# Peptides against a protein of PDB entry 3V4L: the designs that were tried, part 47

Target 1, 386 residues: chain A of PDB entry 3V4L
Amino acid sequence: GQPLAKDKVALLIGNMSYWEHPKLKAPLVDVYELTNLLRQLDFKVVSLLDLTEYEMCNAVDEFLLLLDKGVYGLLYYAGHGYENFGNSFMVPVDAPNPYRSENCLCVQNILKLMQEKETGLNVFLLDMCRKRNDYDDTIPILDALKVTANIVFGYATCQGAEAFEIQHSGLANGIFMKFLKDRLLEDKKITVLLDEVAEDMGKCHLTKGRQALEIRSSLSEKRALTDPVQGAPCSAEALVRNLQWAKAHELPESMCLKFQCGVHIQLGFAAEFSNVMIIYTSIVHKPPEIIMCDAYVTDFPLDLDIDPKHANKGTPEETGSYLVSKDLPKHCLYTRLSSLQKLKEHLIFTVCLSYQYSGLEDTVEEKQEVNVGKPLIAKLDMHRGL

## One batch from the design tools (peptide; aimed at target 1 L24 D30 A78 H80)

Design b2_p18_7_s2 (made by RFdiffusion4, then SolubleMPNN; from b2_p18_7, 7 letters changed)
Fold by OpenDDE base, seed 1:
Structure b2_p18_7_s2 (fold): chain B 386 residues (1-386), chain A 18 residues (1-18)
Amino acid sequence: as target 1 above (386 residues)
Amino acid sequence: TVERSEEKLDENTKLVEM
């Protein structure tokens, strides 16, 4: 019969905004596009941008909690990376320059932990460089991997080689994702799918002789990303997994705020990623005696590091939100919260209405505090280890 | 310092090392 997944879970990490390293651009689009494709494949997807070492460790730990016997696990990483002695290291955004293995996440350590979960399939898609880091002289003592015959690595490049993004007119895509996205929905054994992606990449004149896909697999069964999820969750663990994923993707409900002046504001929320949310405000009712009014969001938790200069923009794009802007209502003020993983408390902020009456020169302000609880990934309490 | 390559292909297009 067709193989069944007990469930399908994916963690996608895109690191771009490095502190001590060159900034990338491709991970933004590539994580977003891959998220949408994996959702069409009935994956439970957690998508995270710009993680520190600590935040990456916690994201991996939370991902491992979603894994169980017969679950398909997929880890995608786009960002800076290196490979020493056949071990792949993902570089966090806070990594020093130079970085070492102690500042990075070892993919083979994650694989070991995934094997302990008795997963049905383990897929790693690594959109990063595989050059040796000569500043890291550590020989990792990795424990011997179990023989599970269910592992697939898709490396964006060959051992010791570079992976590239193409930047064009301010947009970027990774070379790997550019070809992977066109085939990802195909009902093929994952190793066959990746082999076809490798052939497509091999036709790319830009990266010919510089970047080539490498497939490393022990997969003995015909497993595909298209494999159906086994029916209604019958185990307590499957119910817990479904609830945990649902919590990590729960948006605040849209609110209608009523001010004393009679202005009504719609406050809305949209997810760009599991750790990135857009807040938008719109004036839905204005008394005729009020000639001008604007609804600003302010007083965010300090943990979110919200620069007021980037808040309350007239377009989503002015906030740095290029991907979800088509799905947002028009004629709002937009604010992008890009670091929801840093939120330790409830998301409490102020909605400030500034308005002017006809025939008065002075602006009047009214304020309302809004508590939306813990949105999206902030519900997982990724900080509980301190 | 870990160095990374950038190659300009044209006026508006570059390859950037990941």
Scores: peptide ipSAE 0.498, ipTM 0.932, DockQ to the pose 0.776
OpenDDE base, seeds 2, 3, 4, 5: peptide ipSAE 0.280, 0.320, 0.272, 0.331; ipTM 0.690, 0.730, 0.675, 0.685

Design b2_p18_7_s3 (made by RFdiffusion4, then SolubleMPNN; from b2_p18_7, 8 letters changed)
Fold by OpenDDE base, seed 2:
Structure b2_p18_7_s3 (fold): chain B 386 residues (1-386), chain A 18 residues (1-18)
Amino acid sequence: as target 1 above (386 residues)
Amino acid sequence: MVERSTEQLDEDTTLVEM
């Protein structure tokens, strides 16, 4: 029979906004596109952008809590990386220049921890460079991996080589994701699927002699990403996993705020990623005596590092949200919260209505405080150790 | 400093090392 997954869980990390390194663009689109594809494959997907070392560690820990015997685990990473002595290092956004292994996450350490969970399949998709970091002379003494015969690595590039993103005017894609996305839904053994992706990449003129997919596998079984999830969660652990994932993806309910002037504002929320939320405000009722009114969001928790200059934009795109804009209501003001992982407290903010009456020159303001609890990934308390 | 390559292929297309 077709293999069954006990469940399917994916952690997708896209690091772009490096502090001390060149900024990337592709991880935004690539994490988003991969999230949508893996959701069609019945994966529970946690998608995270721009993580610090600490946040990456916590994201991995939370991912490992979702893993159990016979669960399919997929880790995707897009960002800066390196490979020393066959060990792959993912570079956090706060990594110093130069970075070392102590500032980075070792993929093989994550694999060890996944093997301790007795996972049914371990897939690593690493969209990063595999060049040696000459500033890191550390030889990692990794513990011996168990022989589980269920490991698949898809490296965007060969050992010692570069991985690239293609930047155009606007959105960029990683070369690996460009080809991976076209095959990912195929009902094939994951190593066969990746081999086809490698062939597709090998035909591309942009990648010839620069980047080639490397597949490393111990996978002895015919396992596919299309493998069905085993039916109703029979275990307490499966119920906990489902609840934990659901909590990490719970949006605040949309609300209607009523101001004393008689203006009604719709406040809505949309998830771009597990740690990225769009807030949008719209005027749904305006008394005729009010000629102009705008609903601004302000007074966000300091932990979110929200620059007011980037808040309350007339388009989602002006916030840096290019992916979900089609699914958002039009004629709103939009604010992108891109660092929900940093939220220690409830998301409390102010909705400020600025309005003008017909025949009065002075602008009037009314304010309402809104508490939406802990949205999305903020429910996981990724900061419980600080 | 970790250097990363950037190669402009045409006016609108740049390869950036990840």
Scores: peptide ipSAE 0.452, ipTM 0.916, DockQ to the pose 0.776
OpenDDE base, seeds 1, 3, 4, 5: peptide ipSAE 0.300, 0.282, 0.276, 0.265; ipTM 0.679, 0.689, 0.688, 0.707

Design b2_p18_7_s4 (made by RFdiffusion4, then SolubleMPNN; from b2_p18_7, 10 letters changed)
Fold by OpenDDE base, seed 3:
Structure b2_p18_7_s4 (fold): chain B 386 residues (1-386), chain A 18 residues (1-18)
Amino acid sequence: as target 1 above (386 residues)
Amino acid sequence: MVERSRIKLNEETELVEM
């Protein structure tokens, strides 16, 4: 019969906004496109941008809690990385320059922990460089991996080689993701699918002699990303997994705020990623005596590091949100919260209404505090240790 | 410092090392 997955879980990490390293652009689009494809494949997807070392560790720990016997686990990483002695290291955004293994996440350590969960399939898609880091002479003593015959690595490049993003007119895509996305929905053994992606990349004139896909696999079974999830969750563990994932993806409900002046504001929320949310405000009712009014959001928790200069924009794109702008209502003010993982408390903020009456020169302000609880990934208290 | 490659393909397009 066709193989069944007990469940399918993916963690996607895209690091771009490095503190001490060159900034990337491709991980934004690549994580978003891959998230949408994996959701069509019935994966429970956690998508995270711009994680520190601590935040990456916690994201991996939460991902491992979703894994169990016969579950398909997929880890995708796009960002800076290196490979020393056959071990792959993902570089967090707060990594020093130079970074070492103690500042980075070892993929083979994650694989060991996934094998302890008795997973049905372990897929690693690593869109990062595989050059040696000459500043790190640490030979990791890794415990011997179990013989599980269910491991697949797709490396964006060869051992010791570079991986690239294509930047064009301000947009970027990773070369690996550019070819992977066109085949990801195919009902094929994952190693066959990746081999076809390797052939497509090999035909590209941009990549010839610069970047080539490497596949490392012990996969003995015909496992595909298209393999159906086992029906209704019969186990307590499956219910817990579903509840945990659902918590990490719950948006605040849209709110209608009523001000004393009689203005009504619609407050709405949209998810771009598991840690990135757009807040939007619109005036839905205005008394005729009010000639002008604007509703802006302010007084965010300090943990979010929201610059007021980037808040309350007339377009989603002006906030840095290029991907979800088509799905957002028009004629709003938009604010992008890009670091929801940092939120320790409830998301409390102020909606401020500035308005002018007909025949009065002075502007009047009314304020209303809004508590929306913990949105999206902020429900997973990733910062309980800080 | 970890050096990062940038390869200009044309006036509008570059490869940037990840």
Scores: peptide ipSAE 0.496, ipTM 0.923, DockQ to the pose 0.770
OpenDDE base, seeds 1, 2, 4, 5: peptide ipSAE 0.487, 0.422, 0.480, 0.495; ipTM 0.919, 0.882, 0.923, 0.927

Design b2_p18_8 (made by RFdiffusion4)
Pose (drawn by RFdiffusion4):
Structure b2_p18_8 (pose): chain A 386 residues (1-386), chain P 18 residues (1-18)
Amino acid sequence: as target 1 above (386 residues)
Amino acid sequence: RKPIELNDEEYEELLEKE
């Protein structure tokens, strides 16, 4: 009568800043939006931006670790894609020009690994182009798929076609997400809902005849993204899964820093994506003997490759964050730490204090080191092992 | 994905059509 979910897990990857290929803009916004919608449907969501081939492989491994028998598994990719010989490929940021299947992730490979885990539902939302990579000489000769009647595909475009994004100078949106976001929360069967999305997508003027939604499904059960999760977890296997999930969305505690000169610096942290964290520095207290002072953040782990133009900015928008000043506490210095999947080490940076005393010209520098451990996805140790 | 770039006028026209 009523189909049930043991758990609902989602992996969303949005690639924008390609090294050898045109950079995209809408992936960040679309990924942010799909996480919020999928969380309202009670999904364990992993949101990641600008992953290399190696990094993309690890995200799949962490996602597969969160899937067991009866778990609804969902994969959303927004970025560069190509389709050769019946296989769909997601292109990582580190991809060379020209690129091949070896440089890319085959979706069919990911699907087989999910079937090996006995998942109740396999939903794939591929928001990418689907043309031939004429340079690709290799044909993967992949093994046949087990007939499981739970595979669902939401291709943003058809084979040999292109998926489009509107790059209006402001926010920038994807076409598939414009029509998906208004319908995703419906209690319809996943295949029916995706078809209703395909109708509204045909009413699109900007893309008519260039992009159309393609649905491929084997699903023989009235399963939906709104189906309920098996109430009390109470199983030991179910508990290990909730810990593994919480292990990736841990944020450092908002600490207060005391300086030898009697100045207090409040240090705040904000989550944007599992891969993205925002730090803010507020000067909470200073003694009367000091009037002039500015707090600034430096000495980040070189693995993160933090650009100075994204750090110590008056507002969060100036760092490139999707989060706005109404979401983040007012008046601090905001700094954006994207690329946490690059952190093998522990997070150590210096909160540097430049200040001046009453009646003196000289400028005094007081540097204090801060170790915040492995925030968010860095805690998963994706680089672990030999 | 392929980008489509729009200025303010074009974008407002597109919203009116839709």

Design b2_p18_8_s1 (made by RFdiffusion4, then SolubleMPNN; from b2_p18_8, 8 letters changed)
Fold by OpenDDE base, seed 1:
Structure b2_p18_8_s1 (fold): chain B 386 residues (1-386), chain A 18 residues (1-18)
Amino acid sequence: as target 1 above (386 residues)
Amino acid sequence: MTPIELDEEEYKAYLEIE
C-alpha cells in the first residue's frame, strides 16, 4: 500500500544577520517559500530566522519533542556552515570569527537524536557551504548511528564546495531552493525528487562546476514528502504534538481600541515566520473635529531589540517585510517583530494615538497599554533552560 | 551560503532559468 506518515514535522532555520560573518539574503525567501510548500504537503512547519547558538539548540530540542515513531521529520537549514570529516556544522548568527564546532550545531548529532525517536523518515536539506573549517581540528566522536534505513540528506553542494545565493537589488532564492521549489510537490520518492533537482541545478550555467547537489541516502522504502498523514490523532502524543504546533502558530486576536477623543484603532497581527510577527494599526473611526491622527506602537519589551526608527512604517516593505505584504491590509502603520524567540514574558506594548483638533496647533496624545500574551514561538518558552 | 553578485543581464538570465 502507499506508505503513511504518522505525522509530518519540519523545522526550517534561516540564518542571515550574522554578527561576525557576511550577511546573507536568500535564507529569508528560501525559508518562506519552503514553509508554504511544506504546508501544502501537510507538514507542521516551524520557521525561524536569525537564531543564536542557544536559540538553535532550543529550536532543535523542541523539534525533537514533536518527533515520534513513524513521524516524518524534515530539517532545513539555510546559512553559513562547514563540513569537517563528514560532519556538517550549522553556524548560528552569534558565532565568533573564526567559529568552531563548540559554537555550531552538528547535524549528525541531531540525526542521532532523531533516530532515537523511531521516525518514519528523516530528511535533511542543508543549504550551506561544505568547505572544511581549518580553524577547527576537532574530530567529533559520534556514537554509532542506528541502521534505520530512513535517512536522506540533500546537500545544496558537494563536499568541499560552496552553496551560493544571488545578491541583487531584489530578493531571490539561493541556487538550491530555486530548483528544489519547482519539484517539491511532486509525488516521487524523495531521493528521486532530489536527483531531478540535481539534474536541473546541473543546467544552471552560473554554478556549473562550482555547486552541485549531493544526495546521501539509506532510504530503503518508497517514501515521499507527499505521503498522506495517518488520519485523526489517536494517541496522546499526537494530540500533544498538534497542540504544541498550534501554540507556536497562535496569533493574537485583532483588537479594536477606543480612545477618549472618540478615535477607534484596529490593531492586527500577522505571522511572517514562527518568530517574526507584523503588528499593524489603522484608524477605523475618527471624529470630524480631529483633522489628523496616527496610531503608533511603542514601549516594546527590551528583549525584542526593536529599533523605533524601523517601527510604525507606512508600508510593510519599509519594515523589511517583503513576503507577506500582499496579505496585509493597506493604509496601516506596520511594525515588524523579528525576534519573538527572545521574548521571556508577555508581549506588552503601548499604542500611542497622536492627534490634532481643528483650530488647535498642538498635538494631543492618548496611550493604551496592550497585553497580547506570548505570540507564536514565544509560547514554547525556548528560554526555560537558563 | 556564499553570495554571488550578478549584473542586471545575468540576474535576468538567472530568473529565466526553468
Scores: peptide ipSAE 0.393, ipTM 0.905, DockQ to the pose 0.706
OpenDDE base, seeds 2, 3, 4, 5: peptide ipSAE 0.365, 0.390, 0.372, 0.381; ipTM 0.899, 0.897, 0.896, 0.905

Design b2_p18_8_s2 (made by RFdiffusion4, then SolubleMPNN; from b2_p18_8, 7 letters changed)
Fold by OpenDDE base, seed 3:
Structure b2_p18_8_s2 (fold): chain B 386 residues (1-386), chain A 18 residues (1-18)
Amino acid sequence: as target 1 above (386 residues)
Amino acid sequence: MTSIELNDEEYKKYLEIE
């Protein structure tokens, strides 16, 4: 019979806004497109951008809590990275220059922990460089891996080589994701799918002889990303996993705010990623005596690092939201919250209505505080370890 | 990842060859 997954869970991490390293662009598009594809494959996807070391550790720990016997686990990483002695290291955005293993997440340690969960399939898609880091002389003493015969590594590049992105005037995929996305929905054994992606990448003239996909697999069974999820959740753990994932993807409900002047504002929310939310405001009713009015969002929690200069934009694109702009209402003011993983408390902010009456020169302001609870990933309380 | 900067002509060629 076709293999069944008990469940399918994916963690996607895209690091681009490095503090001490070159900034990247592709991880934004790559994580977004891969999220949409894996959702079509019935994966429970957590998608996270720009994580610190601590935030990456917490994201991996929460991902491991979603894993259980017969669950398919997929980890995708796009960012900076290196490989020392056959160990792959993912570089957090706060990593120093030079970075060392102590500042980075070792993929083989994550694999060990996934094997302890008795997972049905372990897939690692590593869109990072695999050059040796000569500033890291540490030899990690890794415990011996179990013989689980269910491991697949898709490396965007071969050992000692770089993985590339294209920088142009627009957003573009990384080279690996460009080819992976076209085949990811195919009902094929995951190693066969990745071999076809390797052949397609091998035709790219720009990266020929510079980047080549490497597949490392112990997968003894015919398992595919298309394998159906087992029907009704049969365990308490499966129910908990489903609830935890659903909780991490719940948006705040849209609100209608009424001001004393008689202006009505619609406040709406959209998810770009599990840690990135767009807030939008629109005027739905205005008294005729009010000639101009705008509704600004202000007074965000300090933990979110919201620059007011990037808030309340006339377009989603001006906030840095290029991917979800087509699905957003038009004629709003938009604010992008890109660091929801930093939110310790409820998201409380102020909606400030600025307006002018016909025949008055002075602007009037009214304010309302809004509490939307913990949106998206902020519901997982990733901070509980501090 | 490592970034490759392409001009408009190089990027157009990259999109047309694949």
Scores: peptide ipSAE 0.496, ipTM 0.915, DockQ to the pose 0.838
OpenDDE base, seeds 1, 2, 4, 5: peptide ipSAE 0.490, 0.475, 0.488, 0.486; ipTM 0.916, 0.912, 0.915, 0.914

Design b2_p18_8_s3 (made by RFdiffusion4, then SolubleMPNN; from b2_p18_8, 8 letters changed)
Fold by OpenDDE base, seed 1:
Structure b2_p18_8_s3 (fold): chain B 386 residues (1-386), chain A 18 residues (1-18)
Amino acid sequence: as target 1 above (386 residues)
Amino acid sequence: MTPIELDEEEYKKYLEIE
C-alpha cells in the first residue's frame, strides 16, 4: 500500500538580514514559494525569516515538539552556512564575523533529535554554501545516529562548493529553489524527485561547474511528500500538535475603530510569514465636514524594532511586502511587522487619526490604543528560557 | 548562499531555462 504520514510538519528558515555578513535576498522568495507548495502538500508549515541563534534554537525546539512517531518532518534552510568534517552549520543573523560552530546550528544535531521522535520521514533541504570554515577547527563529536532508514538530505550544492542566488531588478531567487519548485508537487519518491531536480539544475549554464545538487539518503521505503496524511487525529499528541500549529498561525481579527469625530477606520491583519505580519488601515467612513484624514499606526513595542520611516506606507511594496501585495486590500496604509518572534508581551499599539475640518487650518489628532494579543508565532512564547 | 548579479541579457538567458 502507499505509505501514510501520521502528520506532516515543516520548518522553513530564511536568513537574509545578517548583521556581520553579506545580506541575501533569495531566502525571502524561496521560503514563501516553498511555504505555498508545502501547504498544497498538506504540510503544517512554520515559516520564519531572519532568526538570531537563540531564536533559531527555539524554532527548532518548537518544531521538534510537533514531531512524533510516523510524522513527516521537513527542515528547509536558506542562508549562509558552512560544512566542516561532514557537519552542516546554519548561520544565524547575529553570528559574529568570523562565525564558529558555537555560534551556529549543527544540522546533524537536529537530525539526532528528529530520530529520537521516531519520525516516518526526515527531509533536510539545505540551501546554503558547503565551503569549509577555516576559522572553526572544532570537530563535533556527534553520537552515533540510529539506523532509521528514513533520512533524505537535499543539499543545494556539493561539498566544498557554494549555493547561488540570482539577483536581478531587486528580486533574487535561489538556484536550488528555482528547479525544486517545478517538481515539488510530483507524486514521486523524494529521492527520485530530487534526482530530477539535480538533472534540471545541471542544465543551468550559469551554475555549471560551480553548483550541483547533492542527495544523501538512507531512505529504504518509497516515501513521497505527496503521501496522504492519516485521517482524523487519533491521539492527544496529534490534537496538541494541531492546536500548537493553529496558534502559531492565528491572525488578529479585523476590527472597526470609531473615532469621536465620526471617522470609522478598518484595521486588518495579514500573514506574510509565521513571524511577519502586515497591518493595514483604511478609512471606511468620513463625515463630509472632514476634508482630509489619515490613520497611522504607532507606539509599537520596542522589542519589535519598528522604524517609523518604514511604517504607514501607501503600498505593501514600500514596506518590503512584495509577495502578499496581491492578497491585500487596496487603498490602505500598510505597516510590516517582520520580527514577531521578539514579541514578549501582547501586541499593543496606537492608531492615530490625523484629520482636518473644512475651513480650519489646524490638524486634529485622535488616538486609540489597540491590543491584539500575541499574533502568529508570538503565541509560541519562543522566549520562555530568558 | 552567494549572490550572482546578472545584467538584463544574462537574466533573459536565465529565464529561458524555465
Scores: peptide ipSAE 0.404, ipTM 0.899, DockQ to the pose 0.737
OpenDDE base, seeds 2, 3, 4, 5: peptide ipSAE 0.387, 0.403, 0.380, 0.403; ipTM 0.892, 0.896, 0.889, 0.895

Design b2_p18_8_s4 (made by RFdiffusion4, then SolubleMPNN; from b2_p18_8, 9 letters changed)
Fold by OpenDDE base, seed 5:
Structure b2_p18_8_s4 (fold): chain B 386 residues (1-386), chain A 18 residues (1-18)
Amino acid sequence: as target 1 above (386 residues)
Amino acid sequence: MTSIELNEEELEEYKKIE
């Protein structure tokens, strides 16, 4: 029969906004497009941008809790990275310059933990450089990996080489994702699919001799990303996994705020990523005696590090939201919350209505506090270290 | 990843692969 996945789960990490290293652009588009493709493949996708070391560790730990016997796990990483002695290191956004293994996540340690879960398929897609870090002389004594089948590594580049993004004025994919996205939905064994992506990169004159895909596999079975999920969740573990994923993707409900002056505001929420949410406000009713009326969101939790100068924009693009702008309602004020993983408490903020009556020079303000609980990834309490 | 600049001809060809 066709192989069945017990479930399908993916963690996608895109690091771009490095503190001490060159900023990247491609991980934004790559994580977004890969999220949409994996959702079409019935994956439960957690998509995270710009994680610190601590936040990356917690995201991996939460991902490992979703893994179980016969589950398909996919880890994608786009960002800075290095490879020392065959060990791959993902670089967090807060990594010092120079970074060392103690500041980074070792992929082979994650693999070891995934092998303990008896997964039906493990896929690593590593869109990072594989150059040696000469500032890190640490040889990780990794415990011997179990001899398990059903592991696939897709490295965006060869050992000792770089993975590239194109510096353009627009948003564009990294080189690896540009070729991967065209084949990802194909009903093929994952190693055959990645081999075809490697051939496409090898035929392109831009990538030939610059970047080449490397495949490492212990996959002894015909497993594909298209393999159907086993039907209704029959186990307690499958129910828990579905509830954990649903919590990480639950948006706040849209609200209609009514002010004493008779103005009505629609407050809405949209997910760009699991840790990135757009808040939008619109005036849906205004009494005729009110000549001017504006609604602002303010007083956000300090943990979110929101600059008020970047809040309440007339377009999604002015907030840095270019990917979901087509799906957002028009004629709103927009605010982008890009660090929901930092939220320890409920998301409480103020809606401030500023308005003027006909024949009065003075502006009047009314304020209403809004509590939306813990949105998206903030429901996983990634700050609670074990 | 490392960011690279393409020349105008390479950039037009990169856009045709999309």
Scores: peptide ipSAE 0.388, ipTM 0.903, DockQ to the pose 0.572
OpenDDE base, seeds 1, 2, 3, 4: peptide ipSAE 0.384, 0.386, 0.385, 0.379; ipTM 0.900, 0.901, 0.899, 0.900

## One batch from the design tools (peptide; aimed at target 1 D127 C129 Q167 L206)

Design b2_p19_1 (made by RFdiffusion4)
Pose (drawn by RFdiffusion4):
Structure b2_p19_1 (pose): chain A 386 residues (1-386), chain P 19 residues (1-19)
Amino acid sequence: as target 1 above (386 residues)
Amino acid sequence: AEEEKLEEELVSRAAELSS
């Protein structure tokens, strides 16, 4: 009568800043939006931006670790894609020009690994172009899929076609997400809902005849993204899964820093994506003997490759964050730490204090080191092992 | 005018490849 979910897990990857290929803009916004919608449907969500080939493989491994028998598994990719010989490929940021299947992730490979885990539902939302990579000589000769009647595909465009994004100078949106976001929360069967999305997508003027939604499904059960999760987890296997999930969305505690000169620096942290964290520095207290002082953050792990233009900015928007000043506490210095999947080490940076005493010209520098451990997805140790 | 502007701002996610 009523289909049930053992758990609902989602992996969302949004690639924008390609090294050898045109950079995209809507992936960040679309990924942010799909996480919020999928969380309202009670999903364990992993949101990641600008992953290399190696990094993309690890995100799939962490996602597969969160899937077991009866778990609804969902994969959303927004970025560059090509389709050769019946296989869909997601292109990582590190991809060379020209690129091949070896440089890319085959969705079919990911699907087989999910079937090996006995998942109740396999939903794929591929928000990418589907043309031929004429340079691809290799044909993967993949093994046949087990007939499981739970595979669902939400291709943003058809084979040989292109998926489009509106790059309006402001926010920038994807076409698939413009029509998906208004309908995702419906209690319809996943295939029915995706077809209703395909109708509204045809009413699109910007994309008519260039992009159409393609649905491929084997699903023989009235399963939906709104189906409920098996109430009390109470199983030992169910507990290990909730820990593995909580292990990735840990944020450092908002600490207060005391300086030898009697100055207090409040250090705050904000989550944007599992891959993205925002630090802010507020000067909470200073003694009367000091009037002039500015707190600045430096000496980040080189693995992260933090650009100076994204750090120590008056507002979060100036760092490139999707989060706005109404979401983040007012008046601090905001700094954006994207690319946490690059952190093998522990997070250590210096909160540097440049200050001046009453009646003196000289400028005094007080540097204090801060170790915040492995925030968010860095805690998963994706680089672990030999 | 606004419609033409939106058409110009429409971007494919197709990767451009070298010759």

